# Peptides against a protein of PDB entry 6GMG: the designs that were tried, part 374

Target 1, 331 residues: chain A of PDB entry 6GMG
Amino acid sequence: DSDDRVTPPAEPLDRMPDPYRPSYGRAETVVNNYIRKWQQVYSHRDGRKQQMTEEQREWLSYGCVGVTWVNSGQYPTNRLAFASFDEDRFKNELKNGRPRSGETRAEFEGRVAKESFDEEKGFQRAREVASVMNRALENAHDESAYLDNLKKELANGNDALRNEDARSPFYSALRNTPSFKERNGGNHDPSRMKAVIYSKHFWSGQDRSSSADKRKYGDPDAFRPAPGTGLVDMSRDRNIPRSPTSPGEGFVNFDYGWFGAQTEADADKTVWTHGNHYHAPNGSLGAMHVYESKFRNWSEGYSDFDRGAYVITFIPKSWNTAPDKVKQGWP

## One batch from the design tools (peptide; made by RFdiffusion4, then SolubleMPNN)

Design b2_p30_4_s2 (from b2_p30_4, 20 letters changed)
Fold by OpenDDE base, seed 2:
Structure b2_p30_4_s2 (fold): chain B 331 residues (1-331), chain A 30 residues (1-30)
Amino acid sequence: as target 1 above (331 residues)
Amino acid sequence: AEEEKRKAEIEKELETYKESQLAVYKQQNA
């Protein structure tokens, strides 16, 4: 029950974390210890270490989304999402592939669609776009200058995003970022902001008007990236989980992983921070754990999900929640 | 095998996550 959620207590500002535990290629710790790490490493505002506020601890307590929430400064809106889908692979596998033994046609199509997404290329696309955005932000002191710079950068790269509408999530993303407007944030100065990335895993078969098979096995046509841009229309994502295929089976609605603005060129060396569930130390779920996973461990996802999206948002450059380098675990 | 076991554990941990997340989503999109 959501009623079992507890806000983690405050940790002293100078309390060092306990060592993280290695867990199957991940570094794992309890949420309270992550708060300690966060205060030492990520809490900085204008170069000053901060104690995680009660509000931030409350956000964090919500689990996987809470990690992205506390680090991005807002609840994920997922509007500026990217993915990569191999349409030729999809068509070829549908045509020439065969269902596995006992696999229904719907299961086969759903699986083939899932396997036709390239998580690495999706991530690289988001990084590419974030880089373009960061160049556009660098010397822009108002939104108009940012948008002009962005259009120029896209034109120079012959990027299909240059053709997006001015009201699209792509061009409106900065304007719609609360921290951009905050006095202690961007203060309406784009040059004070930077693009950051997080990832969402979710289920494609969310349409209640669709077939039961799509809800159970995925909708092969749902949440595909637009050709050329890589943009995913997330408007139909309502955090509806996969439908059970058998009695007693249950699926989670989503997972979130925080990347931020790491500069590591090798995707496999990037670190993704995520939580398992909401913090319920006195409940059946127990304490929330935070994981720092390598890209391979993150991008693999779970059977609960058949879509991954890489989302761009913005944070003030004065925040240290998205450093150039993230070290996995502690120390 | 260990990775699969860990996945199963994480999946089980994530299944319990649903109810709390829907509440937050409704509050933020409201």
Scores: peptide ipSAE 0.018, ipTM 0.566, DockQ to the pose 0.053; fails the geometry check
Fold by OpenDDE base, seed 1:
Structure b2_p30_4_s2 (fold): chain B 331 residues (1-331), chain A 30 residues (1-30)
Amino acid sequence: as target 1 above (331 residues)
Amino acid sequence: AEEEKRKAEIEKELETYKESQLAVYKQQNA
């Protein structure tokens, strides 16, 4: 099956996209046409339009993760992840709620846990943190200055992240970003970088030592955000899909959505770019499609997933892969 | 090995049923 993946061909730099297709409130196009849009809108380095390189086209060909990969410049590490979980809702629903007709206790608990995550609050937390990080970056010309600024910003906001260990993914995220160290990227200058956001959907029940019920219906205790910080420990995410509940049922391992650094204050108006599967134009899956979804359509996810995380990474400010405004579709 | 495993993890099919599930979800929430 891995053998069916094909790298999309190069598109001429001046080729305009064909119109996107409306699909269930999102805009959809084939990957080749997304490359055309990307070259027109997102490809700019230092204000100059660029053709998507073969390497970038190869990254993109991996599907949903490929969209985030090409726009972030690195394969997602998911180390700096945020979510929001309503512990009171969870406890109250477990206490006062009842399983639906035909729903097992494990199904009920898994569902209640899933429903106790607030995608909008998780996204807002990531945006808040990204904003703090961007302020810390703005005038910092070395990593030490960035870290000092970050601590000051967090202290000023009385943010619980100020108490994180210096080795935490929160403080190490910038130094672990390849583009920060690149001469044509950050060149070790934090002020040349900006924080960006993507989202990952995944399954909670990934522990092979856990019960079969947790693997089928979710692990209610897995991948919860830490109180006060909203940080999610992603170390146990191994891209293991949900276990089938019936014969012939199959689930996918993850989904990724690219947000970047949009300034739209209304979460519902933000645009999330994601792919359906790896590009297999001659295979059973067919050509990769790229979707530009509103937050509602993104955050809804699929039954394959019971967790959503909002992840912060960094890109050079010279890149236009994370513009302030993203227009859905084409034209 | 890690890179191959990583590729294999990436290449796990995001099946076309995602579109169908979205359609079903919209139908259920419409």
Scores: peptide ipSAE 0.021, ipTM 0.541, DockQ to the pose 0.133; fails the geometry check
Fold by OpenDDE base, seed 5:
Structure b2_p30_4_s2 (fold): chain B 331 residues (1-331), chain A 30 residues (1-30)
Amino acid sequence: as target 1 above (331 residues)
Amino acid sequence: AEEEKRKAEIEKELETYKESQLAVYKQQNA
């Protein structure tokens, strides 16, 4: 029952976090303790610590999406998403591979499609694009200057994104960011903004008009990146979970992981922050926990999901929710 | 109304997230 969600109480601004607990290569803590860490490390606006507001605590209380929500300042729209798909691997495995014992053809095709996505290359593509965007933002004091800089950067790199339509989520992402328009945010000045990254895990088999097999085992053709750009059309993502394959089986609809703007070049050393479920301390789910995972632990995902997308959005540079370095756990 | 509807949609979306994370938690702790 969604009715069991509770907004975590306010934590004193100067309250230090308790130590995080190791959990399967992750650092884990209860949501209240994450709020304490967030206030010490990520809350800074113009270099000053802030108490997490009631609104921010409410956003956070929504679980995995809540971590991305509070740090990005907006509910995820997922419009500017990237992935990497190995078409040659997919075709070769379908041609030369065989279903495992007891595996259906649809299950085989769904698995092969899932395995043909490269999470590391998808993440790297998003980082490359975010870097290009950040260069385009740096000296741009209006949107036109930003777009001109962006086109020049893409042309210099011979990037296929230069051919995107002006109405594409790629070019419209900044203008559609609420914090860009806010007086205390970007104030319509691109140079006050920076690109940040989060990830979404979800199910490919969401088309209600498709076969039951696609809904159970995945749709091999769904949510593939466009060749050259790596852009994923997320318009068909309706947060529909995987269909049960057996009675009583249930799957989660999505997971969200926050990366921000870490400068660590080694993907395996990057930290991804995510929540388990909405905060229900008096309900059957219990208190929300927050995890800080390394990329390997994040990108592994769950059997609930067969797609991972790496999404770019923007935050004001005055926010410290996306620092260059993230330390896993506490202290 | 739109914000309430959005919250309700998010909550409904998150209800489905509940049961499987418990399953994952149970599987990881098993």
Scores: peptide ipSAE 0.024, ipTM 0.608, DockQ to the pose 0.351; fails the geometry check
Fold by OpenDDE base, seed 3:
Structure b2_p30_4_s2 (fold): chain B 331 residues (1-331), chain A 30 residues (1-30)
Amino acid sequence: as target 1 above (331 residues)
Amino acid sequence: AEEEKRKAEIEKELETYKESQLAVYKQQNA
């Protein structure tokens, strides 16, 4: 029950983490030990190490979303989301492919749609856009200067995002970031901010007015990226899980993974930080665990999900929650 | 594979996250 959630206790600022447990290319630890690591590595504001506040520990206690929440400084809004979908692969597999033995037509179409998304290309697109945004943020001391720089960068690259409306999530993302407006954050100065990335896994078949088959096996047409931009309309994502296909089957509503602003060019070497569930040390779920996964282990996802989106948000450059290099585990 | 077992364990651990996040989302969008 959500009522079993507990806020992890404060950890002393000088307490070093215990070693993480290696597990099949991931590093795993209990949430309290992640707080210790976070305080040593990620807590810095203006170069000063900070204890994780009670509010931040409460955010973290929510599990997978909590890791993204504490590191981004806000609950994920998912407005500026990117993906990659291979339309030619999808059409070809639908035309020339066949359902597997025992697979329904709806199950086949849902699977083919899922397999037509390219997580690596989706991530690459988000990194490309974040890089453009970071260049536009440089030396921009007001929002107008940032937007002008952004339009120039997009025009130079002949990027389809140049045609987006001024009210789109793409152009409004910075002004809608709380930490941009904070005196100790951006203080309305774009040059004090940087773009960061997180990922969300979720289910496509969320429309309650659709067929039961779409809710069970996915909606092949839902949450596709717009051609040229790669933007995904996330407005229909209501955190509705996959519908059970058999009695007693249950699915999770979402998963979140934090990337930040790593500079590692090889996608397979990037580290994604995520949690398993909300912290319930006295409940049936037990203590929350935090995972640091390589991209392969993150992007594989679960059968609960048939969509992955890569989302851009912003944090102050004075925060160390998105360093250029993330080391997996401890030490 | 042991990797598949770990994936299945993580999947089971994620199932419980549903109800708590809807409440927070409703409060922020309300």
Scores: peptide ipSAE 0.018, ipTM 0.556, DockQ to the pose 0.052; fails the geometry check

Design b2_p30_4_s3 (from b2_p30_4, 22 letters changed)
Fold by OpenDDE base, seed 2:
Parts: sequence; structure tokens; C-alpha cells
Structure b2_p30_4_s3 (fold): chain B 331 residues (1-331), chain A 30 residues (1-30)
Amino acid sequence: as target 1 above (331 residues)
Amino acid sequence: EEEERRKKEIEEDLETAKQTHLAKYKALNA
């Protein structure tokens, strides 16, 4: 029943949020209350508080992806994604490890692959790259200047990203950002933009031509970061969920978490904002809830997913959807 | 038309995951 999604109603601009509910290191609220918080804290354009538009409320209503959508200003394209994979650990565990009791070889390999990803290092890599990008943006008044700055920064750091093709998502990401071209956004001025980060959880075993085991237990070779760069080829991510391992079992196709541009150096103290499902207050799913989770809670993910990617995109500096500091919950 | 198509695609992407997603988030807050 696809028709149960409802756009949350407008909230008065000056309406203060109700207190969030703390739960196991997370802060939770209903979507309408998040809109109130968003208007008070994140809505600012050029320092002016804004009411969340109908379009933005509609985007938000799509659930977990909606939170990232409304804050980034575009539906996630996931083109510039980073992860960290310990190849040595993977090989060693495959060689020397043993399947658990009742675990198939495919289950074992899928699990070992999942465990060989380091979410913290993946996040750190994305933050590192975002920082480089932000330095490259700072004094660049055209795309050419930005790209030149970026190459210089990468060269100075001996970063493997310097070898990426000019058409790669890494170099093309800015020009492909709608808000960069908008008059009230970047207005084609890189110095008006900043890099921001969100995360996507998804399933590796999405290839329908692969074995059933890979679809059920993961594809150990899929969605690995490129050595040196940490870039993940997301072209094969089609939002296909994990295949059921038993009758009646179902898995979620993805989860999205919004980080933005927090400056907190301790990853464990960073706040990730995400939603549970699309807003269906009159349907079986009920109202959408928004969660503000610490990194540990976010990065843990679910059994539905065996991959986590940290994605870089850009927003105008005039937007306050990615502040330096995010406070969990309300008050 | 393109926007409507995109919305439909998003809805389709989310539709298959609805119940499982709800259950998991409830469990986390439980």
C-alpha cells in the first residue's frame, strides 16, 4: 500500500520543540517535532530562520533518506562514497578462521567480510577528504580554482585521490551539486560551498546473477573501497535488500544517517540524524520518528546491512543544516 | 514529470522495507 505516505503538516516558524525522548543513547521524536527543531536550529538561510517548505516536508516524509534529503537539499546520489576495509584481516580470517557451528561457508565468508570493514576508519577517511575539499573550496571563486586547489592539497598530502580521473565522482561532485549552481546557493562560487557527510547502510549481495548464497549472506567482494583512496564504487547499489534466509523473513533495503559537518574530533561524540520509515500516521506503519544517535549507535547498523559507506556531498555555507556542533535531542 | 517519476522510484525503493524497518527501530527504543 504505497499510498499511505503523508506529508507532515507545516509547523509554525516560532514553535519550539517538545522534549525528545532519550532511549539507549539515542534521542527520539516524532517527525512533526523534528520539523520544529529543524526550523529553530537548522533552517537558517543566510542567518535567517525559515519555515520548512512543503517540498522539504515532503522530502522528509520519506523516512531515513528523507532526513538526509532535506538537510543536503538533494536526494542522495551516493556517488562519492568512502569506506575502510582491512584486506589482511579478511584474508587471515578466511584462511585461519572457522565457520561457527551451523554456519555455512557462505555465511562465514559474508560475516568475515562484514567484520573486515571498519566504520570508524571509513568515517575518518570521509572526514579527512571533506577537510581537504573544504580547504580547496575556501578561496576558490570558480570551479577551475577549486580543482587546482584540490589537486595541490592532495599532492601535499600524498593522497592517492590525486590520481583520480577528472570525470571521477571525486572531482565532479561539486559541479554536479544542484545547490552549487543555484543563485541563492553557491552561485557557481566554490567558496560559498562546504563539504558535508552522510552515511548509507546497504546490502552487498545485490547482484541477481550471483549465487543465492551471496544474496542471502553477502558478497564478500562487493562494494570494497579502492586501495589508497577509500572510494567505493556505488554504481551497483540498486537498493536491493538482503534476500530472506528463511520463509517470511524480510530485510530493509537501506538506512541513511545525516552527519553534516560536525567538528567534534571524537567520532563517538558525533551525532547522526536518521528516520525509521516514511510518514504514515494513518497507516499501519504510523508516524515517522526521527532519531539522533551517537556514532556507536549509528555505525552498529542492522543485520539487514553488511556495508556502510560515508558519502560526501556539498551544501551552501549559508545553510545551517550542517552546523559545527549538533546537540542531541531537545532541550 | 521527472520529479513525479523520481518520487515514485523513491517510494518503490522504500516500499519493500517498510515493516522490517519499523520493527528494528522499535526494538532499539525498547
Scores: peptide ipSAE 0.093, ipTM 0.723, DockQ to the pose 0.319; fails the geometry check
Fold by OpenDDE base, seed 1:
Order: structure tokens, then C-alpha cells, then sequence
Structure b2_p30_4_s3 (fold): chain B 331 residues (1-331), chain A 30 residues (1-30)
């Protein structure tokens, strides 16, 4: 019932968070307490902490996507997405592997495809690209300068992204970022912006014209990264969940995790912030909880999903929603 | 409009599936 969603109330600006609870290697708290933490740690604009606005609290109330939404400043468009797929592993496993007992061929192929994605390499690729973008942004005072810098950086690194079309989401991502155009944001100055990363988990078998087996067990060919670039065409992602394999079974359509711009070199030590569901304190789902997970916990995902994408977007440097260091939990 | 539609779809899907998912996750990691 979409009608059960409630916007969390405002929290006093100076209210300190209650301690987070450990939960299977994660730090967990109720959404209201996350708002308190957010106000203390992430709310800063130009060095000044801010109370989370009603609009931001409303965005946050949508659950996992809400965490990414409030921190990125826009609803996720997922246009600039990266992943890593081991084609050789996939082919070899299909050739030499066998379905498990009771596993259909479609289940086997879907599973093998899922297992052929490398979440860590996908994340690393996104970080690499974000770093290139950040270098291109640093001294660029207009979009043209940014694009020129970006092309130069890519050429210097012999990166396949240099061959992308000018209309590619890769080159258009900055101009399509609302906060870039905002007076109190980028104000059309690329040097005021920085690249940030979030992740989306979703289902590959979203094509309604495809076989039922693909919808139930995954489409092995869907949402693969392009060779060399690692870009994933997300245009076919319509937030369609996995189809039930048994009566009464239901799957979630997506999960979102916020990384931001952490500088921790060890992927396993990076912190990913995500929500469980929309905030329904008076409903059956209950209050929304926010989790701060290590990469291992995040990247593991759920059986609901067989794809993980790492998406680049931009925020103003004046925002503190993507700090260099993120501490898990509170205190 | 597309964004609002997506939000609605998310809410509907979350209501039906997420509780089960979370329960499963907790059970697997407990």
C-alpha cells in the first residue's frame, strides 16, 4: 500500500544520534536516527550543517532509493552505469558445467551469468572512471573545458571511453545533473562538482516479450557491460522484479546503495548506506531502517537480483553527502 | 511524471516483496 508511506518527522538540528545496532556485520538504525546522523555528518553545505528539509525527508522515506536520492540530490537516473563481466568464465561454465540437481537449464544459465559478474571489478571500474572525471572537473570552468579535459585524460590512459559518442550518457551526465545548473550548486562551473558513486541491484529478466524462464531465472545476455568501457545500457531497466518461481513468492524490484566519494583504497573497507523499505511506521512493514554495510555485505545482494551496477553521478563539492571517509554506525 | 510513476511502482513492489526478502536475509545471516 503506497498509502502507508509516511514522511519522517523533522529532527532537531543538534540532536545527536542514538547508537546504531550491529546487524550481521552491518550497522543498523531506524530512519529517524539516520536523519540525526545525517544532520551531524552529511548535511553540511559550505561547511554549515543543515536540518534535513521536508522534501529531503520525503525522498528518504522511499527506502533504499531514498538514501541515494537524499545524498545525491536527485532521483537516480542510472544512465552512467558500470559493471564487469567475465565472458570467458561464463562460456567455460556453460560448456563444462552442469545444472545442479533439480536445476533447469534456464536456472543454470541464469545462475552462471549472475556468477560471471564481478562486483568488485565493476566497482573498481566505476571508481577509476570517477577519478578520471574528477581530474577533468578540477580546473574546468565551463562544460566545454570539462569535456576537453575528459577526452585528454581518457586518451592519456588509452581508455575505450574516449571513443564514446558525444551524446553518450558518459559525456552528457554532468549537463544532465540538476545540481550542476543550480546557482547554489555548480552554477554551471564543473570545477564546483565532483563525481560520486552509488550502486543498484536489479533483475535481468525484465523483458516481457522474453520467455517466462528468463523472467524467472534471469536473462543471461541482458545488462552486460560493453567490452573495454564497462558501460551498461540501463535503458531497459524498468524496475521490473523477478517473476515468482513458486506460488506466493515475491521479489523486490531493486536495491540502492550509496557510496559517494570515499577514498578508502580497500574495497572491502568501504561503507555502503542503504534502506530496507519505505517508511511505514503505522503499516505492516514498519519503520524504515537504514543500514551501513561493508562492501562484502552490500555486494552479496539478494536472490531478488542478478545484476549489480555501479553508477556515477555528480554533486556539488560544497555538499558533504559524499565525504572522503565514512564511519560505519554511531558512535 | 515518469519519476512519480517509478516511485509508485517502487512502493508497490516494496510492500509485497521486501518484507519477505528481509526476513530471508536475516534468517540466512543469523
Amino acid sequence: as target 1 above (331 residues)
Amino acid sequence: EEEERRKKEIEEDLETAKQTHLAKYKALNA
Scores: peptide ipSAE 0.045, ipTM 0.691, DockQ to the pose 0.151; fails the geometry check
Fold by OpenDDE base, seed 3:
Parts: C-alpha cells; sequence; structure tokens
Structure b2_p30_4_s3 (fold): chain B 331 residues (1-331), chain A 30 residues (1-30)
C-alpha cells in the first residue's frame, strides 16, 4: 500500500557515502546513501552544501520520479517535451515489412512505431533547445528580454519553434517555473536561471476509447513529435500503463531519469540518475534504491514503455543539482 | 491543501503499478 511509504531519515551533513554497487554498467545504492552523496555533491546553494530537508527527502521517497523531483525542485509537469520520430522508416517498414511469426498486425505496427523513435536524436534535440534557451537567459533581467532573446536565437537558426504561440509550453515554461518566482531562486530574473533536462518513459496506448490492441501493443500515432519542432503533446499522458497481453502480466506506468545540464558531448557517456520504487523499508517493496546509468542503459528502457520524452525545465543557477559533470557512483 | 492533494495523486499513480515496478527493478539488481 502507498501507506507504507516512509520518508528517509536525515543524514549528517558531513557523512560520506559508502561505495556504490556496480551492476551491468550502472551504479546502484540505497536511498539513504544517495542522500549522503547528494549532500556532498549536489546540495550546494550559493556554493554552500546543505542538508537535504525533510521536504526534499519526502519528495525523493516517491521513487523514480523522486530523483527528478528533488533535483528540479518541482514535481514533473512534462509540458515541454521533445522526441525524434523517423517517418520515412516507419512508412517503409509498414509497407515492406511483415509481422514476425506469431506477431499480430497490431503488435507489428506498435513495434515498428516504437522502433521508429530515435532516443539519441530526441535527447540531442532537447539539448539543442536547452542551449538556445540558456543563451537567451544569460543577459536577460526580465521575462520580456528573455522572450525577445529567444525569438532572435530561433530566427538566426531558422528554427520552427519561432512559430510557436506565446502561450505554448515552449514560451511559457520559464514563467510557470516556481523557482523562477522565488526570492531565493530566480527572483523573476531570467539570468539567474538555467535550462535542465530529464526524461520520461511511458506507454502510448493510453486512450481508453481506442481498441484493446492499441492498449496492448501501442498506438502508432500517439505522442509523435511535431515536425520541425520536435515538440510532443503530453496532455494525453495520464500515467496509464500498458494493458496486459497475457494473464498475470502487469506493466509499470512510468519511469523518470534525471540528466540536468551535463556538458559531456558524447551522449553515451552521459549519466542518468533514477530510482526504482517509493521507499518502503518495512514493507513488501523494501528500501528505495537509486541508480546512476549511462545513456545506453537508460534509453533502452523496458517493454512496459514505447515512448521516451526528453523534457526541459529550469532551476536557479545557484543550485548544484545539475552540474556540468556528473560522476557515476562513489567514490 | 493543494500540496496534500498533489501528494495523494502521486502516491496513487505509483501505487497502481507498485508490484510490477518492484519486479522490474529487482531484475536490474540481479
Amino acid sequence: as target 1 above (331 residues)
Amino acid sequence: EEEERRKKEIEEDLETAKQTHLAKYKALNA
């Protein structure tokens, strides 16, 4: 029961982490040990390390989303999401391909659609946009200046995002960020903020009015990025998991991974931080574990999901939750 | 009150798939 969730206890500010456990190219540790690492490495506000607050520990305790929550400072809204979809590949495979032995037509179409998404290109698009946003933020001391800078940057790059409505998630994302408005955060000064990235894995076949086959095998037309912009309409994502294809089968509703603002140019060398489940040390689920995965391990995902979105949000530059370099594991 | 409501919604979202979630991440630790 969700009632078994426990907030991890406070860790002394000076307590060093125990070594992480290596596991198939990942580094893993229990949540309390991650708190120790977080306090040493990521907790800094204005250059001073901080003890993780009770509120932050509570956010973290919610599992896979908790890592993104504590590091971004807000529960994910997923409004500014990017992906890459190869329309030509999709059409070609549908036309010239055939279902595998024992594969239904719906299963074939769902698989082909899933395989037509490029996680690396989706991630690169988000990084590109985040870079544009960061340039627009640098010397902007009010939202109007930020928006003007952003439009100029987009025009210079001939980016299709320049045609988005002023109320779109793209232009409204900063003003809708709580930490931007906070006195100790951005204080309404864009130049105090930076763009950061996290990822969400989820299921496409969430429409209850659609066919059972789409719910089981995916909706090939759902959650595609808009051409040119790469924007994904996430409004229909309601955390509905994949429908079982066999008796006793069940699927997870989502997974979240935190990237932040790493400057590593090689996508394969970037580190993604994520959790397993909510912290229930006295329950059947057990203690929450935190994983630090390379992009290859993160982007592989699970059969539970056929979509991956890369989402942009903002944090104050005074926070160290999104450093230029992330080291996998400890030490 | 809004914060408490939001927390409840989050817990409900996670609770709906808790067993499968556990199974998947146990496999990562194997």
Scores: peptide ipSAE 0.022, ipTM 0.646, DockQ to the pose 0.321; fails the geometry check
Fold by OpenDDE base, seed 5:
Structure b2_p30_4_s3 (fold): chain B 331 residues (1-331), chain A 30 residues (1-30)
Amino acid sequence: as target 1 above (331 residues)
Amino acid sequence: EEEERRKKEIEEDLETAKQTHLAKYKALNA
């Protein structure tokens, strides 16, 4: 039961982590040991390491989303999401492809749609946009200056995002970030903020009014990025899992992975931090584990999901939860 | 109250998928 969730205990500020365990290209550790690493590496505010607060430990205890929550400083809203979809590939495969033996038409279409998403290009798009945003933030001391800078950057790059509405998640994301408004955060100064990235895996077939087949095998038309911008409308994501295709089958409703603001140019070398489940050391699930995965391992996802979105949010530059370089595991 | 409600919703969302999630991670580490 969700009632089995426990907040991990505090760790001494100077306690070093135990070595992580390698597992199929990932580094794994128990949540308490991640807290130790976090305090040594990511906890810094204004250059000084901090003990993870009780509130932060509580957020972390929620599992995969908890890792993103504690590092971003807010529960994910997923409003500014990007993906890449190859429409030509999709159309071609639907036209010229054939269902596999035993595969239904709906299953075929769902699979083809899933395969038409390019996770790497989606991630690249998010990084590109984050870079543009960071340039716009750099010398902007109010929101108006930030928006003006952003529009100029987009115009210079001939980016389709320049045509977005002023109320779109793209332009409103900064003002809607709690840490931007906090005195010890951005204090309404854009130049004190930086763009960061996390990823969400989820199921496309969430429309309750749609066919059962779409809920079981995916909705090929759902959660596609807008052409040119790469923006995904996440408003219909209600954390509804894939519907079972057989008795007793169950699926996970979502997964979250934290990237932050790594500068590694090779996507395959980037590190994604995520958790397995909520922390239940006294329950059937057991203790929460934290994984640090390479992009390949993260982007593979699970059969539970047919969509991956790369989301941009903001954190204060004074936080070290999104450093330029992330080292996998410990030491 | 709203924060508590939101936390409850998160917990409920995670609870519905917890066993499958655990199984998948076990498989990854096998």
Scores: peptide ipSAE 0.027, ipTM 0.698, DockQ to the pose 0.270; fails the geometry check

